# Ledger of designs, part 49: peptides against a protein of PDB entry 6A30

Target 1, 150 residues: chain A of PDB entry 6A30
Amino acid sequence: AQDADNVLQPIMDLLDSNLTLFAKICEKTVLKRVLKELWKLVMNTMERTIVLPPLTDQTMIGTLLRKHGKGLEKGRVKLPSHSDGTQMIFNAAKELGQLSKLKDHMVREEAKSLTPKQCAVVELALDTIKQYFHAGGVGLKKTFLEKSPD

## One batch from the design tools (peptide; aimed at target 1 D16 Y132 A135)

Design b2_p30_2_s4 (made by RFdiffusion4, then SolubleMPNN; from b2_p30_2, 17 letters changed)
Fold by OpenDDE base, seed 2:
Structure b2_p30_2_s4 (fold): chain B 150 residues (1-150), chain A 30 residues (1-30)
Amino acid sequence: as target 1 above (150 residues)
Amino acid sequence: DEIEEEFRKKRQEAIEKYKKEQEEKKKKLE
């Protein structure tokens, strides 16, 4: 339970920050695409975070957050102009695309099978994450979330 | 935007549900 919370909390914080931003700047169709890419990213990150010692990956999630967060620490979040929102989406999509490409590189490294303990942590976390992404039907479809390779 | 607020609310509900379930599990161990 504690191990699941340790994995989930950083992910949820990341998701809350990013999804709140994307929900404000994206139209519904764009938001769905962003959610799909974020879902893939989260699944891949969970796989990595659980496989990699917890110390190194907090830095990667934290580094992804810090690179985006350093722009947010200054004053009044002026709603990014349409141009800024598009650039943020583009940057986020580019980062997500790079992370998806990193998956293609990592899939070539022997997918270290999750240990039974790691699988249990993922399983405990997965339902919450699925609910988070589904968001009562506003987010991703259940069928899409269920097709994610366990 | 109503959709944004609903989405935010449902995300928060998912987190709160999880926290509650973890707290209940902790209380059973205690």
Scores: peptide ipSAE 0.139, ipTM 0.670, DockQ to the pose 0.334
OpenDDE base, seeds 1, 3, 4, 5: peptide ipSAE 0.115, 0.112, 0.135, 0.114; ipTM 0.637, 0.628, 0.664, 0.634

Design b2_p30_3 (made by RFdiffusion4)
Pose (drawn by RFdiffusion4):
Structure b2_p30_3 (pose): chain A 105 residues (1-54, 100-150), chain P 30 residues (1-30)
Amino acid sequence: AQDADNVLQPIMDLLDSNLTLFAKICEKTVLKRVLKELWKLVMNTMERTIVLPPSKLKDHMVREEAKSLTPKQCAVVELALDTIKQYFHAGGVGLKKTFLEKSPD
Amino acid sequence: AEAEAFKEELRAEVEEFREEKAEEMAEEAA
């Protein structure tokens, strides 16, 4: 849990002062649109940074084996991910839980 | 003041949720 906090700390410090500034000054729809967009952005960047997928093999170029995360690493990632979701739900001001769950991103 | 209160509520809720999930993961690993 402490490790997951440390992982999210950088992105939370960025969004905190913001998300906070918004909903204060945005209509519901405007806020929802921005969150939905920032959501897609965070999920996409994570997909393309911490988990980028894995060369000529014999003759025909095959994808390499993925280097598995350690058990502790897998757990930290899962929890940190589940935490960002709650962060964007924001207990009922952010995105709905139904939307986050079915988010294709 | 309102923005600070909202930020604090948000962080509290996120902490509680994270603790609950950490407990669930600990039970499954047990």

Design b2_p30_3_s1 (made by RFdiffusion4, then SolubleMPNN; from b2_p30_3, 13 letters changed)
Fold by OpenDDE base, seed 5:
Structure b2_p30_3_s1 (fold): chain B 150 residues (1-150), chain A 30 residues (1-30)
Amino acid sequence: as target 1 above (150 residues)
Amino acid sequence: SEEEKFLEELRAYVEKARAEKAAELAKKLA
């Protein structure tokens, strides 16, 4: 499933890196808020990324997402103080902000119809992401996740 | 068909990835 990997892996890497960082430095209520914002960002990015470009372009976007994820992982190791935590949040937010720019870039292309194969990839990817964010009940509520575009 | 094979592989991959990532996140958030 090369195509699936190209779509999902970068996103998962990004999310894992960010969530790991935030889980360490944020109080539970703050963490939930961060999760919600990340969810929105991911959904918005994916929606535009999937609908507009062909699979080849999606791979490129995935690569960009992966790079961001790796960058965040490197930042994870340096967690000594609360003050540093704030800075780390800002850094993570900055990295995520690049996804918004990418989204804007994708909007320049004309919306394309998805093939059955592409639809299947999207459906499964979204389901995986939803489950990831739900995290067995410790993450976001299912009701919140279901309100997001599929 | 090749399409069916692809979809099966995709499902298998996604299921594995889902389980692993969800479990990892749950561990970190618990």
Scores: peptide ipSAE 0.052, ipTM 0.545, DockQ to the pose 0.103
OpenDDE base, seeds 1, 2, 3, 4: peptide ipSAE 0.020, 0.046, 0.046, 0.046; ipTM 0.469, 0.548, 0.557, 0.544; seed 2 fails the geometry check

Design b2_p30_3_s2 (made by RFdiffusion4, then SolubleMPNN; from b2_p30_3, 18 letters changed)
Fold by OpenDDE base, seed 2:
Structure b2_p30_3_s2 (fold): chain B 150 residues (1-150), chain A 30 residues (1-30)
Amino acid sequence: as target 1 above (150 residues)
Amino acid sequence: SEEEEFLKKLREYVAEERAKKAAELEKKLA
């Protein structure tokens, strides 16, 4: 359970932070598009995390998350002005770009065969992420989630 | 706002599903 939580928590923190940001700055149609892009990013990150040693990835994900978490002080984030929203989108895009770069720095080490325990953790993580993005039917469609290159 | 309520529901849903999955995993590993 702890291993699954260690993998899930950084991803969930990333998703929560980004969704909170995007929900505040995006209208519904844009938000759906952002969710689709986040889904792709998460799937790509998971695919690469499976290929890379767990410890380095957690530290890198944690570092990426920490850089973004410092800005969420407890204050009721006033609806940022249009200018603030644009800057937040730019920052979010930059963050997504950094995650993409993290993807690029994740050296294609030979796909080490996951242990059965690691496979179970990854499967659980993927299911949780799918449920998160589906959000009881409010989020992405199940058909879209199942077509993702897992 | 509708967005805040959505985020609240999403966070609650994720927390609940995470707890369920963690419990299921613990049962499988016991």
Scores: peptide ipSAE 0.083, ipTM 0.582, DockQ to the pose 0.353
OpenDDE base, seeds 1, 3, 4, 5: peptide ipSAE 0.019, 0.074, 0.019, 0.075; ipTM 0.454, 0.568, 0.456, 0.567; seed 4 fails the geometry check

Design b2_p30_3_s3 (made by RFdiffusion4, then SolubleMPNN; from b2_p30_3, 14 letters changed)
Fold by OpenDDE base, seed 2:
Structure b2_p30_3_s3 (fold): chain B 150 residues (1-150), chain A 30 residues (1-30)
Amino acid sequence: as target 1 above (150 residues)
Amino acid sequence: DELEKFKKELKEYVKKYREEKAKKLAEKAA
């Protein structure tokens, strides 16, 4: 449970931050697309992270997340003007792109079979992420989430 | 109206998630 929480927390914090941002700035259609892309990214990242056991990835995800998180000064998030929203989407897309690059730098080490414990952690993580993305029915459809390769 | 409703519902969900997480963290710390 604690290991799952350690893996989930950075991802969930990232997702929470991004979804909160996107919920504020995106139109419904755009938001759905962003959610789908985030889901794919998360699934792909998890798949690679699961395949790549190295401790370094938590630090890299954490550092990548922290480097971008410090720029959120406590300032009154004035509803970014449409232009600011676009820039925020661009920045978010850039961050997603960096996560994709992280994916590319994750050398396909040989798929070491996950230990049963790691599998359980991943399963729990996936369920939590699915629940988060479903968001009580306001997010992605369960059918879409279930079709994502586990 | 549907978009605003969706945004509101999503915000409420995120809020609840944060509250639940905070509660769990507080329970672990006690």
Scores: peptide ipSAE 0.089, ipTM 0.564, DockQ to the pose 0.076
OpenDDE base, seeds 1, 3, 4, 5: peptide ipSAE 0.083, 0.033, 0.036, 0.056; ipTM 0.556, 0.495, 0.505, 0.518; seeds 4, 5 fail the geometry check

Design b2_p30_3_s4 (made by RFdiffusion4, then SolubleMPNN; from b2_p30_3, 15 letters changed)
Fold by OpenDDE base, seed 2:
Structure b2_p30_3_s4 (fold): chain B 150 residues (1-150), chain A 30 residues (1-30)
Amino acid sequence: as target 1 above (150 residues)
Amino acid sequence: SEAEEFRKKLREQVAEERAKKAAELAKKAA
């Protein structure tokens, strides 16, 4: 449970920050698209993080996530004018792009079979993330989340 | 508008999840 929390916390902090921002600035249709892309990114990142040695990746993900998260706190998020919203979407897209690059830098070491402990952590992480993206029924559909390829 | 209600609900759910996590952390610290 504690190991799962350590893996999940950076992801959840990122998701919380981004979803809070997107919920404020995006229209419903745009928000749904962003949520879908964010879901794909998270799933792909988790898949690769599981394949890679846990310690270095958590630190890198945590550092990347913290580096991007700290930039958001100091600015009184004035309800961005349309221009500010566009810039925030651009910044979010840039962050997504950096996560994708992180994905590419994650050397496919041979898919070592996950230990039972790692499997349990991943399952818990997936359930938590699915719940978060479902957002009590206002987010992504459960059927979409369940059909998403590993 | 429907879009505003959706955004409001999403913000509320995010806030609720934060509150749940904070409560869980508080229970573990206690």
Scores: peptide ipSAE 0.080, ipTM 0.594, DockQ to the pose 0.076
OpenDDE base, seeds 1, 3, 4, 5: peptide ipSAE 0.055, 0.054, 0.042, 0.054; ipTM 0.575, 0.565, 0.504, 0.560; seeds 1, 5 fail the geometry check

Design b2_p30_4 (made by RFdiffusion4)
Pose (drawn by RFdiffusion4):
Structure b2_p30_4 (pose): chain A 105 residues (1-54, 100-150), chain P 30 residues (1-30)
Amino acid sequence: AQDADNVLQPIMDLLDSNLTLFAKICEKTVLKRVLKELWKLVMNTMERTIVLPPSKLKDHMVREEAKSLTPKQCAVVELALDTIKQYFHAGGVGLKKTFLEKSPD
Amino acid sequence: SLQEELLELVEENAKKYAELPKEWRELAEE
C-alpha cells in the first residue's frame, strides 16, 4: 500500500490542484468531458510507458518474451491502478463507476 | 491536439495554484 502511494504521488500532485480547480468552475458536463479526456490520457500514457510490450528469430521476426514483474511489483501495480480509478470517481463527483469499469482505455 | 493543450493548461495551473488544498483526495476517500 505504501509503495502504491509512492507510485501515484507524482501524478496526484499534478492533478490535485487542478481537478480541484475545475469542478469548482466548470458546469457538470464540462467537468465530466475534461475528466473523461484526462482519464483516457492517463490510461494511454501508462499503457505506453510502464508496460510497453516486448527481433529476428531464426528467420521471421517474432515478439520477445515479456519480462514478468515481481509478485510485489504486480500487486503494487494492481492497487495503484485501482486507486486511480477511485480517484477519478471521486466518490460521486467525477466519472461514474460504471463508465470507468467499461472504459476501453 | 486537444489533449496536448489540455495537458499544458493543467501543468500551468499546477504551477500557479500549488497551494490549493487537496480537497479532491478527500472526496476520493469517501

Design b2_p30_4_s1 (made by RFdiffusion4, then SolubleMPNN; from b2_p30_4, 12 letters changed)
Fold by OpenDDE base, seed 2:
Structure b2_p30_4_s1 (fold): chain B 150 residues (1-150), chain A 30 residues (1-30)
Amino acid sequence: as target 1 above (150 residues)
Amino acid sequence: SELEELLKLIEELNEKYKDLPREWRELAKK
């Protein structure tokens, strides 16, 4: 339960905060690309969080969120200027790139077998995330989502 | 626009799944 919460809560926070933001600031084609990168990030994070101690992942996701979250006053999301949006995309892409590189450097620690309960939670999480990224058909294609590593 | 629809869907999903972590916790207890 705690492991699931440790994995899912940061991911959901990431999705809730970043996808809403990116949807507001991105052009359609850019948004699709951002969604793909976010999907990869989420999948990689889930893979790592399942394999790695929860503490490192919360810090990574928290760092990703905090760097972008300082500008989200809970109130009226001032539509960032086009320049601000571009910078946010660039920063997000840079962070995603760094996370991808970090994946390559993280030694394949033997995937500890998830407990059946953890597997069930992960499956539910994956389904939810897939639905979220699919966004009723306006987001990522189902075929792309299904090809992503589980 | 597709973007507006995406925003709407994201908002709807956020509202729908705001309690998912709680639900997942409850499922994990079973």
Scores: peptide ipSAE 0.020, ipTM 0.355, DockQ to the pose 0.060
OpenDDE base, seeds 1, 3, 4, 5: peptide ipSAE 0.015, 0.019, 0.015, 0.013; ipTM 0.449, 0.341, 0.449, 0.365; seeds 1, 5 fail the geometry check

Design b2_p30_4_s2 (made by RFdiffusion4, then SolubleMPNN; from b2_p30_4, 14 letters changed)
Fold by OpenDDE base, seed 4:
Structure b2_p30_4_s2 (fold): chain B 150 residues (1-150), chain A 30 residues (1-30)
Amino acid sequence: as target 1 above (150 residues)
Amino acid sequence: SRMEELLEQILKNNKLYSDLPREWLKLARE
């Protein structure tokens, strides 16, 4: 449980930060597409984070999130102008892309087979994230979350 | 629940963007 929380918390913080931004600027249809892509990104990130030694990955994700996430907290989010919203989406995408690039830095360590403990953490984390993305039926469909190849 | 609240807020608000920026989709796929 605690290990799952440690893996999930940085991801959830990232998701919350980005989704808050997307919630402000994206239409429903766009948001659903964003959520689907975020889902894929999260699944890919989790897979890599768990395959890597849990401690180093949390610190790296936390450091990346802390470096980029502090910028999202403070501002009275004025309704971004169309240009501002596009730039915000681009910045959020860039942050997510940097997380993906961090993935490339993390993948360099030997793909150790997941221990049973790591598998249990992954399963718990996946269930939590599925619930998060499903969002009581408002978010992504259960069928999508269950059938996603990622 | 937090995501649900966010998504509910999104659903309630008319948003400015009908399409994801192509650049974002590209970055998300990378």
Scores: peptide ipSAE 0.017, ipTM 0.475, DockQ to the pose 0.043
OpenDDE base, seeds 1, 2, 3, 5: peptide ipSAE 0.014, 0.015, 0.015, 0.014; ipTM 0.433, 0.444, 0.428, 0.436; seeds 1, 5 fail the geometry check

Design b2_p30_4_s3 (made by RFdiffusion4, then SolubleMPNN; from b2_p30_4, 12 letters changed)
Fold by OpenDDE base, seed 2:
Structure b2_p30_4_s3 (fold): chain B 150 residues (1-150), chain A 30 residues (1-30)
Amino acid sequence: as target 1 above (150 residues)
Amino acid sequence: SESEKLLQLILENNKKYSSLPREWRELAKK
């Protein structure tokens, strides 16, 4: 549970930060596409994190999060000019791409079967993330979330 | 904007689940 919380909280913080950024710079249709890609990324990351020992992932997710956390000084988020928004999307996409590289460093160690407790935590985590992405019906459709390979 | 409203809804929904880590910890203790 502690490991799942340690993985989920950084992911949720990352999602919140990225969604906050994307909501400011993207139209609704683009935002939905971003949400779908984020969902896929999260599911893939979770699938791999579940398979990998939690300690290496915490440091990498923490390092990825820490690099972005330092820049949120209280400065008036001047709506970045359209050019800055594109660069921020690109940087966010690069960060998501680094999460995909996290994907590559996640050597498929043999899927040690999660203990029943770990499975229950993962299931609860998945349900929470599904609810997060569904956002009371304004986000992704339940049918899309259910078809995602658990 | 509709996107800002969506974001606020997502963030508000996330706040509802901010207690989940505690519940997860309690479930793990069991």
Scores: peptide ipSAE 0.146, ipTM 0.671, DockQ to the pose 0.058
OpenDDE base, seeds 1, 3, 4, 5: peptide ipSAE 0.030, 0.037, 0.147, 0.035; ipTM 0.575, 0.573, 0.683, 0.578; seeds 3, 4, 5 fail the geometry check

Design b2_p30_4_s4 (made by RFdiffusion4, then SolubleMPNN; from b2_p30_4, 12 letters changed)
Fold by OpenDDE base, seed 1:
Structure b2_p30_4_s4 (fold): chain B 150 residues (1-150), chain A 30 residues (1-30)
Amino acid sequence: as target 1 above (150 residues)
Amino acid sequence: SESEELLKLIEENNKLYKDLPREWLELAKK
């Protein structure tokens, strides 16, 4: 449990900040599509983070995610104007883009077979993320989440 | 990349809202 939380926390912090913004600003159909793309990005990032040696990648991802997540909290509770919302979404997307670039620079080390412990952590992490993205039925469909490449 | 696709979706969303009156945006968020 604790190991899964440590792996997921940087991703969850990013998701909490960005998804809250997107839910407020995006039209419903666009939001669903954005969530699907974010899901793919998260799954791919998690796969690489778990398969790659844990220490170097978590610190780098965590540092990148923490630096950008703090900027969104201080925004005034007022519904951002369209222009303000657009800029915030753009900034959030830029952050996700940096994460994706980091992913591309992460050398695919040969997929070492996961130990049973690592498999258990991955399974728990996946379940947690699936629950988060489902969000009690407001988010992505369970069927989509289950068919996603783990 | 997934990031590039996300940026395209954001751009599409921005285009959808660009012509909406501010009042309508506020109503849609309630």
Scores: peptide ipSAE 0.019, ipTM 0.403, DockQ to the pose 0.055
OpenDDE base, seeds 2, 3, 4, 5: peptide ipSAE 0.017, 0.017, 0.018, 0.018; ipTM 0.422, 0.349, 0.411, 0.405; seed 3 fails the geometry check

Design b2_p30_5 (made by RFdiffusion4)
Pose (drawn by RFdiffusion4):
Structure b2_p30_5 (pose): chain A 105 residues (1-54, 100-150), chain P 30 residues (1-30)
Amino acid sequence: AQDADNVLQPIMDLLDSNLTLFAKICEKTVLKRVLKELWKLVMNTMERTIVLPPSKLKDHMVREEAKSLTPKQCAVVELALDTIKQYFHAGGVGLKKTFLEKSPD
Amino acid sequence: DEEREENAEKLAEAREEAKEFAEEKAKERE
């Protein structure tokens, strides 16, 4: 848990003062649109940074084997991810839980 | 404007709530 907090700390320091500033000054729809967009952005960046997918093999270029995360690393990643979801739900001001769950991103 | 201020307060608390959520989930998994 402590490790997951440390992972999310950089992105939370960035969004905190913000998300906070918004919903204070945005109409519901405007806030929802921004969160939905920031959500997609975070999920996409994570997909393309910490988990980029894995060369000519014999003759025909095959994808390499993925270097597995350690068990502790897998757990930290799952928890951190589940935490960002709750962060965007924000207990009922952010995105709905139903939307986040079915988010294709 | 009052609703927007209430929302800002909830979002100011969101970070703490997310930490508590992470602790609860960690305890459940243990």

Design b2_p30_5_s1 (made by RFdiffusion4, then SolubleMPNN; from b2_p30_5, 13 letters changed)
Fold by OpenDDE base, seed 2:
Structure b2_p30_5_s1 (fold): chain B 150 residues (1-150), chain A 30 residues (1-30)
Amino acid sequence: as target 1 above (150 residues)
Amino acid sequence: AAEREERAKKMAEARERAREYLRKKAEERA
C-alpha cells in the first residue's frame, strides 16, 4: 500500500544520510562494524516499537544504545573522525527515533498483534531495510541479515 | 578516499533500487 511507502520514506531518508556518511568516512572494516551495530539498533528499535507501548523516542533509544554502544567500544573501533564510533551510533540512533513514526502508522492501537495489513507493511519495511544494509553486496552479508531477529 | 567514495556511490545506487522496489510493491498492493 502507498501507506508503507509514505511511512518508510522518512526512515529511508535518514538511513540514506547516515549510511552515506559512514561509507565516506569509514574504512572497510570499520564500516562493516558500524553497519552491524546500526543494523542491530534498527532491528531492536523496530522490535520494541512493535512489541512495547509507545515509549519516548529518547528513552527507547537511550536504552538500546547503552547495550549496543558499549559493544562498539569494546571492539576498539577507531573511526577516522574525532567522533567516537559509539557517539556516531548514538547520534544515528537518536535520529532513528523517527522510527516511532512508523509505529504510529503501524500500531494505531496498543495492540501487541499486528493486522495482516500491518504485517505486510512490516515485512516490506524489513526487506527494504535489509537491502539498504546489504547495499548490493558492498554492505552486510545476506546471511548476517537473515539471522538477525526481526 | 576514492575507494570510500566509490563504495558510497554503490551503496546509494543499491538503496535507490530498494526504494524503487518498495514503490512498485506499494503500487501493486494499492
Scores: peptide ipSAE 0.354, ipTM 0.824, DockQ to the pose 0.488
OpenDDE base, seeds 1, 3, 4, 5: peptide ipSAE 0.346, 0.344, 0.348, 0.350; ipTM 0.818, 0.818, 0.825, 0.820

Design b2_p30_5_s2 (made by RFdiffusion4, then SolubleMPNN; from b2_p30_5, 14 letters changed)
Fold by OpenDDE base, seed 2:
Structure b2_p30_5_s2 (fold): chain B 150 residues (1-150), chain A 30 residues (1-30)
Amino acid sequence: as target 1 above (150 residues)
Amino acid sequence: EKEREERAEKMAKAREDALEYLRELAEKKE
């Protein structure tokens, strides 16, 4: 659980920021599409991260997250004026692009079989992420989340 | 806009609950 939290927390922090923005600015259909793409990205990242040595993951995720984390003062995101919204979308898209780059840098090492402990961490992580993306029914449908290849 | 704000709030709360649950599980296993 601690390992899952350590792996997920940086990703979730990034996702929380981006999803909060997208939920505020996007129409329902657009938001759903964004969520689906983020889900795919997260699943693909997890699939690759689990195969990579833990040390490289924390550093890369941490570095990617730290570069963007300095500017998000917890200030009550007043709905940015239209101009600020565009910049925030651009920044969010850039952050998503960074996640995509992380995906690309994660060399598919041959799928080493996960240890039972790693499997348990992944299962817990997946359940948490599913809940996260379902968001009490406001996010993605359970049927979509369950069909996603783990 | 109001609908989006309500949606964003619901999503934020649900995400927070999910993360809190994960943290609680991590703390209980120590």
Scores: peptide ipSAE 0.286, ipTM 0.794, DockQ to the pose 0.396
OpenDDE base, seeds 1, 3, 4, 5: peptide ipSAE 0.248, 0.275, 0.253, 0.282; ipTM 0.773, 0.788, 0.776, 0.790

Design b2_p30_5_s3 (made by RFdiffusion4, then SolubleMPNN; from b2_p30_5, 16 letters changed)
Fold by OpenDDE base, seed 2:
Structure b2_p30_5_s3 (fold): chain B 150 residues (1-150), chain A 30 residues (1-30)
Amino acid sequence: as target 1 above (150 residues)
Amino acid sequence: EKEREERAEKMAKARQAALDYLAELAKKKS
C-alpha cells in the first residue's frame, strides 16, 4: 500500500490539478474525452512502470511531477479570466505533454514477472485509479474502465 | 456554468475520497 501510494501520489497530484481545471472549464463531452485520454496515458504509464525497475522511475516521475507542481501555486483556483483560463489550459496541456514524454522515456524492458507484492501494489493502484476516474459516476463509465487498454 | 461547477464539485469529492482511502491503507500497513 505504501509503495502504491508513493507511485501514485505524484501522478494523482498532477491529475487532480488538471482534472479540477478541466472539470470547471470543459463541457461534458470534452471532459469525457479528456478523461479517456488521461486514462489511456495513466494506464500506459503504469504498464511501463511495472515493467521497469521501480526505483529509477519513481525518482524521475517524482522529479518531473514535482518540477511542474512547483508552478501550481496553492492558491485558490480563482475562476480564470478568459486569459487566465487559456494559460491554465496551456499549462495543463504542457503537463500532459510531459506525461507523454515520460511515457516515451520509460524504456519497455522485457516483461519481468511481477512479484506477489508488486502484483498487489498494481491491483490496489488500478482499483484506486479506476475509482478516481469514475469519480462517483460523474467521470468515466465502469464499463470503459474495465476494458483492457489496447 | 452552474452545471459544470456542480459536476466539478462532485468529481473533486469523489477523487479526494479515493485518494484518502489510498492514504489510509498506506498508513495501516505501516
Scores: peptide ipSAE 0.343, ipTM 0.833, DockQ to the pose 0.336
OpenDDE base, seeds 1, 3, 4, 5: peptide ipSAE 0.307, 0.309, 0.320, 0.320; ipTM 0.815, 0.816, 0.821, 0.820

Design b2_p30_5_s4 (made by RFdiffusion4, then SolubleMPNN; from b2_p30_5, 13 letters changed)
Fold by OpenDDE base, seed 5:
Structure b2_p30_5_s4 (fold): chain B 150 residues (1-150), chain A 30 residues (1-30)
Amino acid sequence: as target 1 above (150 residues)
Amino acid sequence: DKEREERAKKMAEAREAARQYLAEKAAARA
């Protein structure tokens, strides 16, 4: 659904930049931990987007995420030193932290049942994000992703 | 470093595939 694309594109853009950085600078175990935390953050954000706001708020979230994603230079991160890597992680974490601020912009509405159309959008969104985090097998395990509440 | 770069490349490819998947599904339902 086009709606899923509209919502996910900003998130994906943000994740692409950050995940690229983390993949380059982190050890496998550290990367896995980072991915797990990001997964939780994304799922929490999505849950709030689905449960709390009307469809209009999804656009706002998308816009907010896009604004933050544009700040991530798709730059070839040449890490000249370990100290620079730490700073880059910190910066990336700071940017990702902007996702948590989306909570403050969401008016908590009563959880409404999703229409069939909305369900289809959510399913597509979840499948896409799962693929993102699984990353062809180098990311999170499918079993971990499947345990997350759909 | 080479291992990390290869992993990063594979992850990027997977993310691109996911984007394409999303786009294709969006287009099919339009």
Scores: peptide ipSAE 0.315, ipTM 0.814, DockQ to the pose 0.440
OpenDDE base, seeds 1, 2, 3, 4: peptide ipSAE 0.302, 0.313, 0.302, 0.309; ipTM 0.805, 0.813, 0.806, 0.812

Design b2_p30_6 (made by RFdiffusion4)
Pose (drawn by RFdiffusion4):
Structure b2_p30_6 (pose): chain A 105 residues (1-54, 100-150), chain P 30 residues (1-30)
Amino acid sequence: AQDADNVLQPIMDLLDSNLTLFAKICEKTVLKRVLKELWKLVMNTMERTIVLPPSKLKDHMVREEAKSLTPKQCAVVELALDTIKQYFHAGGVGLKKTFLEKSPD
Amino acid sequence: TLEEVAKTATEALEALAAEAPKVEERPWHK
């Protein structure tokens, strides 16, 4: 849990003062649109940075084997990810839980 | 390498986050 906090700390320091500033000054729809968009942005960046997928093999170029995360690493990732979701739900001001769960991103 | 990419990306976000304003409360969060 402490490790998951440390992973999310950088992105939370960025968004905190902001998400906070918004909903204060945005209509519900405007806030929802921004959060939905920031959500897609975070999920996409994560997909393309911490988990980029894995060369000519014999003759025909095959994808390499993925270097597995350690068990502790897998757990930290799962928890940190579940935490960002709750962060965007924001207990009922942010995105609905139903939307986040079915988010294709 | 993929490790260099991940490290460079993390260091850049940590440096950006060090410059971000800090808040004590999250009124938007229930």

